# Peptides against a protein of PDB entry 3V4L: the designs that were tried, part 7

Target 1, 386 residues: chain A of PDB entry 3V4L
Amino acid sequence: GQPLAKDKVALLIGNMSYWEHPKLKAPLVDVYELTNLLRQLDFKVVSLLDLTEYEMCNAVDEFLLLLDKGVYGLLYYAGHGYENFGNSFMVPVDAPNPYRSENCLCVQNILKLMQEKETGLNVFLLDMCRKRNDYDDTIPILDALKVTANIVFGYATCQGAEAFEIQHSGLANGIFMKFLKDRLLEDKKITVLLDEVAEDMGKCHLTKGRQALEIRSSLSEKRALTDPVQGAPCSAEALVRNLQWAKAHELPESMCLKFQCGVHIQLGFAAEFSNVMIIYTSIVHKPPEIIMCDAYVTDFPLDLDIDPKHANKGTPEETGSYLVSKDLPKHCLYTRLSSLQKLKEHLIFTVCLSYQYSGLEDTVEEKQEVNVGKPLIAKLDMHRGL

## One batch from the design tools (peptide; made by RFdiffusion4, then SolubleMPNN)

Design b1_p8_5_s3 (from b1_p8_5, 3 letters changed)
Fold by OpenDDE base, seed 3:
Structure b1_p8_5_s3 (fold): chain B 386 residues (1-386), chain A 8 residues (1-8)
Amino acid sequence: as target 1 above (386 residues)
Amino acid sequence: ETKLVAFS
């Protein structure tokens, strides 16, 4: 029979907005598209963009809490990285230049912790460079891995080589994700699927002789990403896991705000990623005496580092939200909260209605404070470890 | 022009 997964959990990290390193673009699209594909495969997906070292550690810890005996774990990373002595290091956005192992997350350490959970399958998809970091002479002393025969690494590139994105005028996938996405839904052993991706990628003239997919596997069983989840969560642990994941994906309810002037505003929320939310406002009712009115969101928590210049845009795209714009209502003002992992408190902000009456030159303002609790990933309290 | 950017 086909193997069953007790559950399927994925952590996807895309780092782009590096402080001291070149900015990337592909991880945005890659994490988003992979999230949608893995959701179709009944994975519980946590998708995170632009994490600091501390935030990456916490994301991995939360991911490990979702893992248990017979659970399929998938870690995807797209961003800067390096490989020293066969150890893969994911580079956080706050990493110094040059970065060292002390500033980075070692994938093999994560694998060790996943093996302690007695997982059914461990898949690592690493869309990062595998060049040696000559500024880091640290030899990681890793404990001997258990022989679990359930590990698969898909490296976007060969040892000592680079992984690439194609920067066009528009959004594009990284080279690895471009080919992976076309096959990811196939009911095949994960190593067979990745081998087919490697063959497809090998036809890419742009990366020929520069990037090639490497598969490292100890997988002795015929396990696929398509393997069905074992039925209703019967264990307390499975219920807890489901609740933890659900908390990390809970959007605020849409609100109808009523102002004293008789204007009604619809306030809505959309998830782009587990740590990225779009707020949108629309005027749903306006008295005829009011000739102009706009509903701005302001006074966000300082932890979110929201630049007012990037808030309240007439299009989702002007906020940097290119992926979910088709699913958003039209004719709103849009604000993108891209760092929900930094939120320590409830998301409290002000909705400011600016309006003008017919025959009055002066603009009038009315304000309402809105508390939406902790949205999405902010419910996991990733900061409680300090 | 198509630019390759490395993840390094």
Scores: peptide ipSAE 0.353, ipTM 0.892, DockQ to the pose 0.845
Fold by OpenDDE base, seed 4:
Structure b1_p8_5_s3 (fold): chain B 386 residues (1-386), chain A 8 residues (1-8)
Amino acid sequence: as target 1 above (386 residues)
Amino acid sequence: ETKLVAFS
């Protein structure tokens, strides 16, 4: 019969805003596009940008809680990385320069933990460099992996080689995602799909002799990302998994705020990623005696590190939100919260209405505090540690 | 010029 997944879960991590390393650009687009494709494949997708070591560990732990017997697990990583002695290390944004294994997440350790969950399929898509780190002399003694015959690694590059992004004036994919995205929806065994991606990448003159896809697999069954989910979520474990995922993806409800001056503000929320939310404000009603009126958001929790200079922009693009801007309402003020994983408490902030009456020189302000609870990934309390 | 930037 056709293979069935008990469920399908994906964790996508894109690290770009490194503290001590060169900033990247492609992971933003790559995580976003892959999220949309995997959602079309009925994956439960957690998508996270710019994680510290601690936040990456917690994201992996929360991902492992969504895994169970016969569940398909997919881990995608785009960012800095290295490979020592056949072990792949994902570099967090707070990693020192030089980084070492103690500052990084070992993919093979994650695989071990996934095998303990008795998963139906384990897919790793690693869009990172695989050069040896000569500053890391640690030989990780990894425990022997179980023989599960359900493992696929898609490495964006060969062992000892670099993975690349194309720096243009605009947004562009990394080289791996550029070719992967064109085939990801195909109903093929995942190793066959990746082999076709490798052939397509091999035709790219830009990366010829610099980057090539490597497939490492132990996959005895015809498993595809298109494999249907088995039945309704009738098990207690499946219900818990569905609720946990839904909890991590629940946006605040849109609010209509009414001010004493008679101005009505629509406050809306949009998810860019599981840890990135756009807040937007719009004037939905204004008395005719009010000539100018703006609704600013301010007084965010200190844990979010929101620079007021980047808040309340006239376009989503001015916030750094280039991907979801088409799906947002027009003529708003936009604020991008890019670090929801840092939120320890409820998201409480102030909506400040600044307005001017016809014939008065002075601006008037009214303020309302808004509590939207814990949006998106902030509901998982990733910052508390396990 | 198309600049390739490495993820290393």
Scores: peptide ipSAE 0.254, ipTM 0.859, DockQ to the pose 0.802
Fold by OpenDDE base, seed 5:
Structure b1_p8_5_s3 (fold): chain B 386 residues (1-386), chain A 8 residues (1-8)
Amino acid sequence: as target 1 above (386 residues)
Amino acid sequence: ETKLVAFS
């Protein structure tokens, strides 16, 4: 018969806005496109951008709580990285320059913890460099890996080589994701699918002799990303896993705010990623005596580090939101909250209506406080211990 | 201009 997954869960991390390192662009598009493909494959997907070391550790810990016997686990990482002595290190956005193993997440440590869960399939997709870091002289003493899990590594590049993005004036994929996305939905054994991606990448003239996909596998069974989830009545563990996933994806409900002047505002919310939300405001009713009015959002929690200069934009693109802009209402003011993992409390903010009456020179302001609870990933309290 | 940028 066709193999069954007990469940399918994925953690996708894209680091691009580094503090002490060159900024990247491809991780934004690559995480977004891979999220949409894995959702079509019935994966429970958590997608996170620009994580600190502590936030990456917590994201991995929460992902490991979703893993159990016969579950399919997929970890994707796009960002800076290195490989020393066969150990792969993912670089957080707050990593110092130079970075060391103590500032980074070791993929083989994550694999060890995944093997303890007796998972049905473990897939690592590592879109990072595999060059040696000469500033890190540490030799990690890793415990022996158990022979208990089916494991597949898709490395975007060979050992000692670099992984690349193509930077131009617009959005572009990394080289690995450019080829992976065209095949990911195919009903094939995951190693066969990755071999076909490697052959497609090998035809790319831009990266020929610079980047080549490496596949490492201990997969003893025919397993595919297309394998159906077991439709048996939800065990208590399956219910907990579904609830934990649902927590990370719950948006605030849209609100209709009514001001004393008779203006009505629609307040809406959209998810770009599990830690990135767009707030949008629109005027849905205006009395005829009011000639101009705008609805601004302000007074955000300090933990979100919101620059007012980047809030209340006339387009989603002016906020840095290029991927979901087609799915948003038009003629709004837009604000992008890109760090929901930092939110320690409820998301409380002010909606400020600025308006002008016909024949008055002075602008009038009315304010309403809005509490939307903990949106998306903020429900997981990834900041606990900071 | 198209530029290759490494993830290193």
Scores: peptide ipSAE 0.276, ipTM 0.866, DockQ to the pose 0.863
Fold by OpenDDE base, seed 2:
Structure b1_p8_5_s3 (fold): chain B 386 residues (1-386), chain A 8 residues (1-8)
Amino acid sequence: as target 1 above (386 residues)
Amino acid sequence: ETKLVAFS
């Protein structure tokens, strides 16, 4: 019969805004596009940008909690990375220069933990360099992997080689995602699909002799990303998993704020990623006696590191939100919260209304505090230290 | 010119 997945779960990490390393651009677009494709494939997708070591560890731990017997697990990573002795290391945004294995996440360690969950399929898509790090002399003594015959690695590049993005003036995919996205929805064995992607990439004149896809697989079964999820969650565990994932993707409800002056503001929320949310405000009603009226969001939790200079923009693009701008209401003020994983408390902020009456020179201000709870990934309490 | 930037 056709293989069935008990469930399908994906963790996508895109690291770009490195502290001590060159900034990247492609991971933004790549994580976004891959998220949308995997959702069409009935994956539960957690999509995260710009994670520290601690945040990456917690994201992996939360991902592993969603894995169980017969679940398909997919890990995608786009960012800096290296490979020592056949071990792949994902570099967090806070990694020192030079970085070492102690500052990075070992993919083979994650694979070991996925095998302990008795997953139905383990897919790793690694859009990172595989060059040796000569500053890391650590030989990881990895425990022997179980022979599960369900592992697929898609490496964006060959061993000892670099993976590349194309820096254009605009948004562009990395080379791997550029070709992967055109094939990802095909009902083919995942290794066959990746082989076709490798052939398509091999035709690219820009990367010829610089980057080639490598497939490493132990997959003995005809499993595809298109494999149907086994029907309605019949187990208590499947229901719990679905509820946990749903909680991590719950947006605050849109609300109408009413000010004493009679101005009404619509406050809305949109997810760009699991850790990135856009807040938008619009004036939906204004008394005729009010000639000027502006609504600003301010007083965000300090943990979010919101620069007021980047808040309350007239376009989503001015906040750095280029991907979801088409789905947002027009004629708002926009604020991008890009680090929701850092939120330890409820998201409480102030909506400040500044307005002027006809015939009065003085500006009047009214303020309302808004508590939207823990939005999106902030519900997972990724900062719960032991 | 399309600049390739490495992920390392």
Scores: peptide ipSAE 0.264, ipTM 0.862, DockQ to the pose 0.790

Design b1_p8_5_s4 (from b1_p8_5, 3 letters changed)
Fold by OpenDDE base, seed 4:
Structure b1_p8_5_s4 (fold): chain B 386 residues (1-386), chain A 8 residues (1-8)
Amino acid sequence: as target 1 above (386 residues)
Amino acid sequence: MTELVPMS
């Protein structure tokens, strides 16, 4: 019969905004496009940008809580990385220069923990460099992996080689995601799908002799990302997993704020990623005696480190939101919250209405405090440590 | 020119 997944769960991490390393661009687009494709494949997807070491550890731990017997687990990482002695290290955004294994997440350790969950399939898609780090002489003594015959690694590059992004004037994929996205929805054994992606990458003149896909697999069964989920979530464990995933994806409800002057504001929320939310405000009603009015959001929690200069923009693109801008309402003011994993408390902020009456030179302000609880990934309390 | 930037 066709193989069945008990469930399908994916964690996607894109690190770009490194503190001590060159900034990347491709992980933004790559995580976004892969999220949309995996959702079409009925994956429960957590998508996270710009994680510290601590935040990456917590994201992996929360991902492992979603895994169980016969569940398909997919980990995607795009960012800086290295490979020493056959161990792959994902580099957090706060990693020092030079980074070492003590500052990084070892993929083989994550695989060990996934094998303890008795998963139906373990897929790692690693869009990072695999160059040796000569500043890290640590040989991690990893315990021997179990023989589960359900493991697939897709490495964006060969051992000892670099992975590349294409810097154009616009948003572009990394080389790996550029070819992966065209095949990801195909009903093929995942190793066959990745082999076809490797052939497509091999035709690219830009990367010929610089980057090639490596597939490392121990997969005895015909498992595909298209494999259907087994039945309704009737088990207590499946219900808990569905509820945990739903918590990480719950947006605040859209609000209609009414001010004393008679102005009505629509306050809306959109998810760009599991840790990135766009707030937008629009004037939905204005009394005719008010000639100008704008609705600004301000007084955000300090944990979010929101620069007011990047808030309340006339376009989503001016906030750095290029991907979801088509799905957002027009003629709003937009604010991008890019670090929801840092939120320790409820998201409380002020909506400030600035307005002018006809025939008065002075602007008037009215303020309302808004509490939207913990949006998206902030419900998982990733900042607390396990 | 398409600059390939390493993700190292």
Scores: peptide ipSAE 0.314, ipTM 0.864, DockQ to the pose 0.774
Fold by OpenDDE base, seed 2:
Structure b1_p8_5_s4 (fold): chain B 386 residues (1-386), chain A 8 residues (1-8)
Amino acid sequence: as target 1 above (386 residues)
Amino acid sequence: MTELVPMS
């Protein structure tokens, strides 16, 4: 019969805003596009940008909680990385320079934990460099992996080689994602699909002799990313998994704020990623006696590290939101919350209305506090390990 | 020119 997945779960991590390393650009677009494709494939996708070591560990732990017998697990990583002695290391944004294995996440350790869950398929897509790190002499004594005939690695580059992003004056994919996205929806065995992606990438004159896709697989079955999910979630575990995923993707409801002056503000929310949310405000009603009015969001939790200079912008693009801007209402003020994983408490903030009456020189202010609970990934309490 | 920047 056709293989069935018990469920399909993906964790996508894109690290760009490194503290001690060169900043990247491609992971933003690559994680976003891959998220949309995997959702079309009925994957439960958690998409995270710019994680610290601690936040990456917690994201992996939460991902592992969604895995169970016969579940398809996919891990995608785009960012800095290295490979020592056949072990792949993902570099967090807070990694020191030079970084070592103690500052990084070992993919083979994650694979071991996925094998303990008796997963139906384990796919790793690693869009990172595979150069040796000469500052890390640590040989990880990894416990022997179980012999599971269900593992696929797609490496963006060969062993000992670099992966590259295309720096254009605009948004561009990394080399791997540029070719992967064109084939990812094909109903093919995942190793056959990746082999076709390797052939397409091999035709690229830019990367010829610099980057080539490597496929490592133990996959003995004809499994595809298109494989249907087995039935309605009839098990208690499947219901719990569905609820946990739904919680991590729950946006605050849009609300209409009414001020004493008679101004009405629409407050809305949009997800860019599981840890990135856009807040937008618009004036939906203004009394004719009010000649000017602006609605600002302020007083955010300190844990979110929001610079007021980057808040309340006239366009989504001025906040650094280039991907979801087409789906947002026009003529708003926009604020991008890029670090929702850092939120320990409810998202409480102030909406400040500044306005002027006709014939009065002085500006008047009214304020309303808004509590939207824990949005998106902030519901998973990724900080509970402290 | 398309510049390839290493993810290293």
Scores: peptide ipSAE 0.326, ipTM 0.869, DockQ to the pose 0.805
Fold by OpenDDE base, seed 3:
Structure b1_p8_5_s4 (fold): chain B 386 residues (1-386), chain A 8 residues (1-8)
Amino acid sequence: as target 1 above (386 residues)
Amino acid sequence: MTELVPMS
């Protein structure tokens, strides 16, 4: 029979907004497209952009809590990275220049922890450079990995080489994701699927002799990303996992705000990623005596680092939200919260209605405070340092 | 022109 997964869990990290390193662009699109594909494959996907070292550690810890015996675990990373002595290091956005292993997450350490969970399949998709970091002389002493015969690495590039993104006017995938996305839904053994992706990438004249997919695998079984999830969650652990994942994906309910002037505002929420939410406001009712009115969101928690200059835009694209803009209502004001992982408290903010009456020159303001609880990833309390 | 930028 086809193998069954007890469950399927994916953590996708895309780092692009580095502090001390060149900014990337592809991770935005790559994480989003891969999230949508893995959801079609019945994966529980956590998708995170622009994580610090601390936030990456917590994301990995939360991912490991979702893993258990026979669960399929997939880790995707797109960002800066390096490889020293066959160990892959993912570079957080706050990593110093030069970065070292102490500032980075070692993928092989994550693999060790995944093996302790007795997972059914461990897939790593690493869309990062694999050059040696000559500023890091640390030789990681890794404990001997267990022989689990369930490991697959898809490296976007070969050892000692660079991975590349395509920079053009607009949204573009990285080279790896460009080819991976076309095959990811195929009912094939994951190593066969990746081999076909490698062949497709090998036909790309842009990357010929610069980037090639490397597959490392000990996978002895015919495991596929298409393998069905085993039935109803029968275990307490499976119920907890389902609840934890559901919490990390719970949007605030849309609200209808009523102001004293008789203006009604619809406040809505959309997830772009597990840590990125769009707030949108629309005027759903306006008295005829009010000639002009706008509903602004303001007074966000300081932990979110929201620049008011980037809030309340007339289009999702002006917020930097290019991916979900088609699914959003039109004729709103849009605000992108890109750092929901940083939220320690409830998301409390103010809706400010600015309006003008016919025949009055002065603008009037009414304010209403809104508490939407902890949206999306903020429910996982990733900031509770032990 | 399409530019390849390294993810280094």
Scores: peptide ipSAE 0.327, ipTM 0.871, DockQ to the pose 0.820
Fold by OpenDDE base, seed 5:
Structure b1_p8_5_s4 (fold): chain B 386 residues (1-386), chain A 8 residues (1-8)
Amino acid sequence: as target 1 above (386 residues)
Amino acid sequence: MTELVPMS
């Protein structure tokens, strides 16, 4: 019969906005497109952008809590990285220059912890460079991995080589994701699927002799990403896993705010990623005596580090949101909250209505405080250790 | 022009 997954869980991390390193662009599109494909494959997907070392550790710990016997686990990473002595290191956005193993997450340590969960399949997709870091001579003493025969690595590049993104005037994929996305939905053994992706990437004239996919596997069974999830969650552990995933994906409900002047505002919320939310405001009713009115959001928690110059934009694209802009209502003001993982408290903010009456020169302001609780990933309290 | 940028 076709193999069954007990459940399917994916963690996708895209690091771009480095503090001390060159900024990347491809991880934005790559994490978004891969999220949508894995959701079509019935994966529970957590998608996170621009994580610090501490935030990456917590995201991995929360991912490991979702893993159990016979669960399929997939980790995707796109960002800066290196490989020393066959150990792969993912570089957080707050990593110093030069970075060392003490500032980075070792993928083989994550694999060890996944093997302790008795998972049905472990897939790593590493869209990072595999050059040696000559500033780090540390040889990690890793514990011996168990022989679980359920491991697949897809490296975007070969050992000692670079991975590349294509920079255009617009958004583009990294080289690996450009070819992976065209095959990811195919009902094939995951190692066969990745081999076909390697052949397709090998035809690319841009990366010929610069980047090649490496597949490393110990997969003894015919496992595919298309393998069906075992039916309704009958176990307490499966129910807990479903509840934890649901918490990380629950948006605030849309609100209708009524001001004393008789203006009505619709406040709405959209998820771009598990840690990135768009707030949008629209005027749904205006009295005829009010000639102009705008609804601004302000007074955000300091933990979110929101620059007011990037808030309340006339388009989603002016906030840096290009991916979900087609699904958003038109003719709103838009604000992008890109760091929901940093939220320690409830998301409380002010909606400020600025308006003008016919025949008055002065603008009038009315304010309402809004509490939307903990949106998306902020429900997992990733900061409880500080 | 298409530029390849390393993810190093």
Scores: peptide ipSAE 0.323, ipTM 0.871, DockQ to the pose 0.838

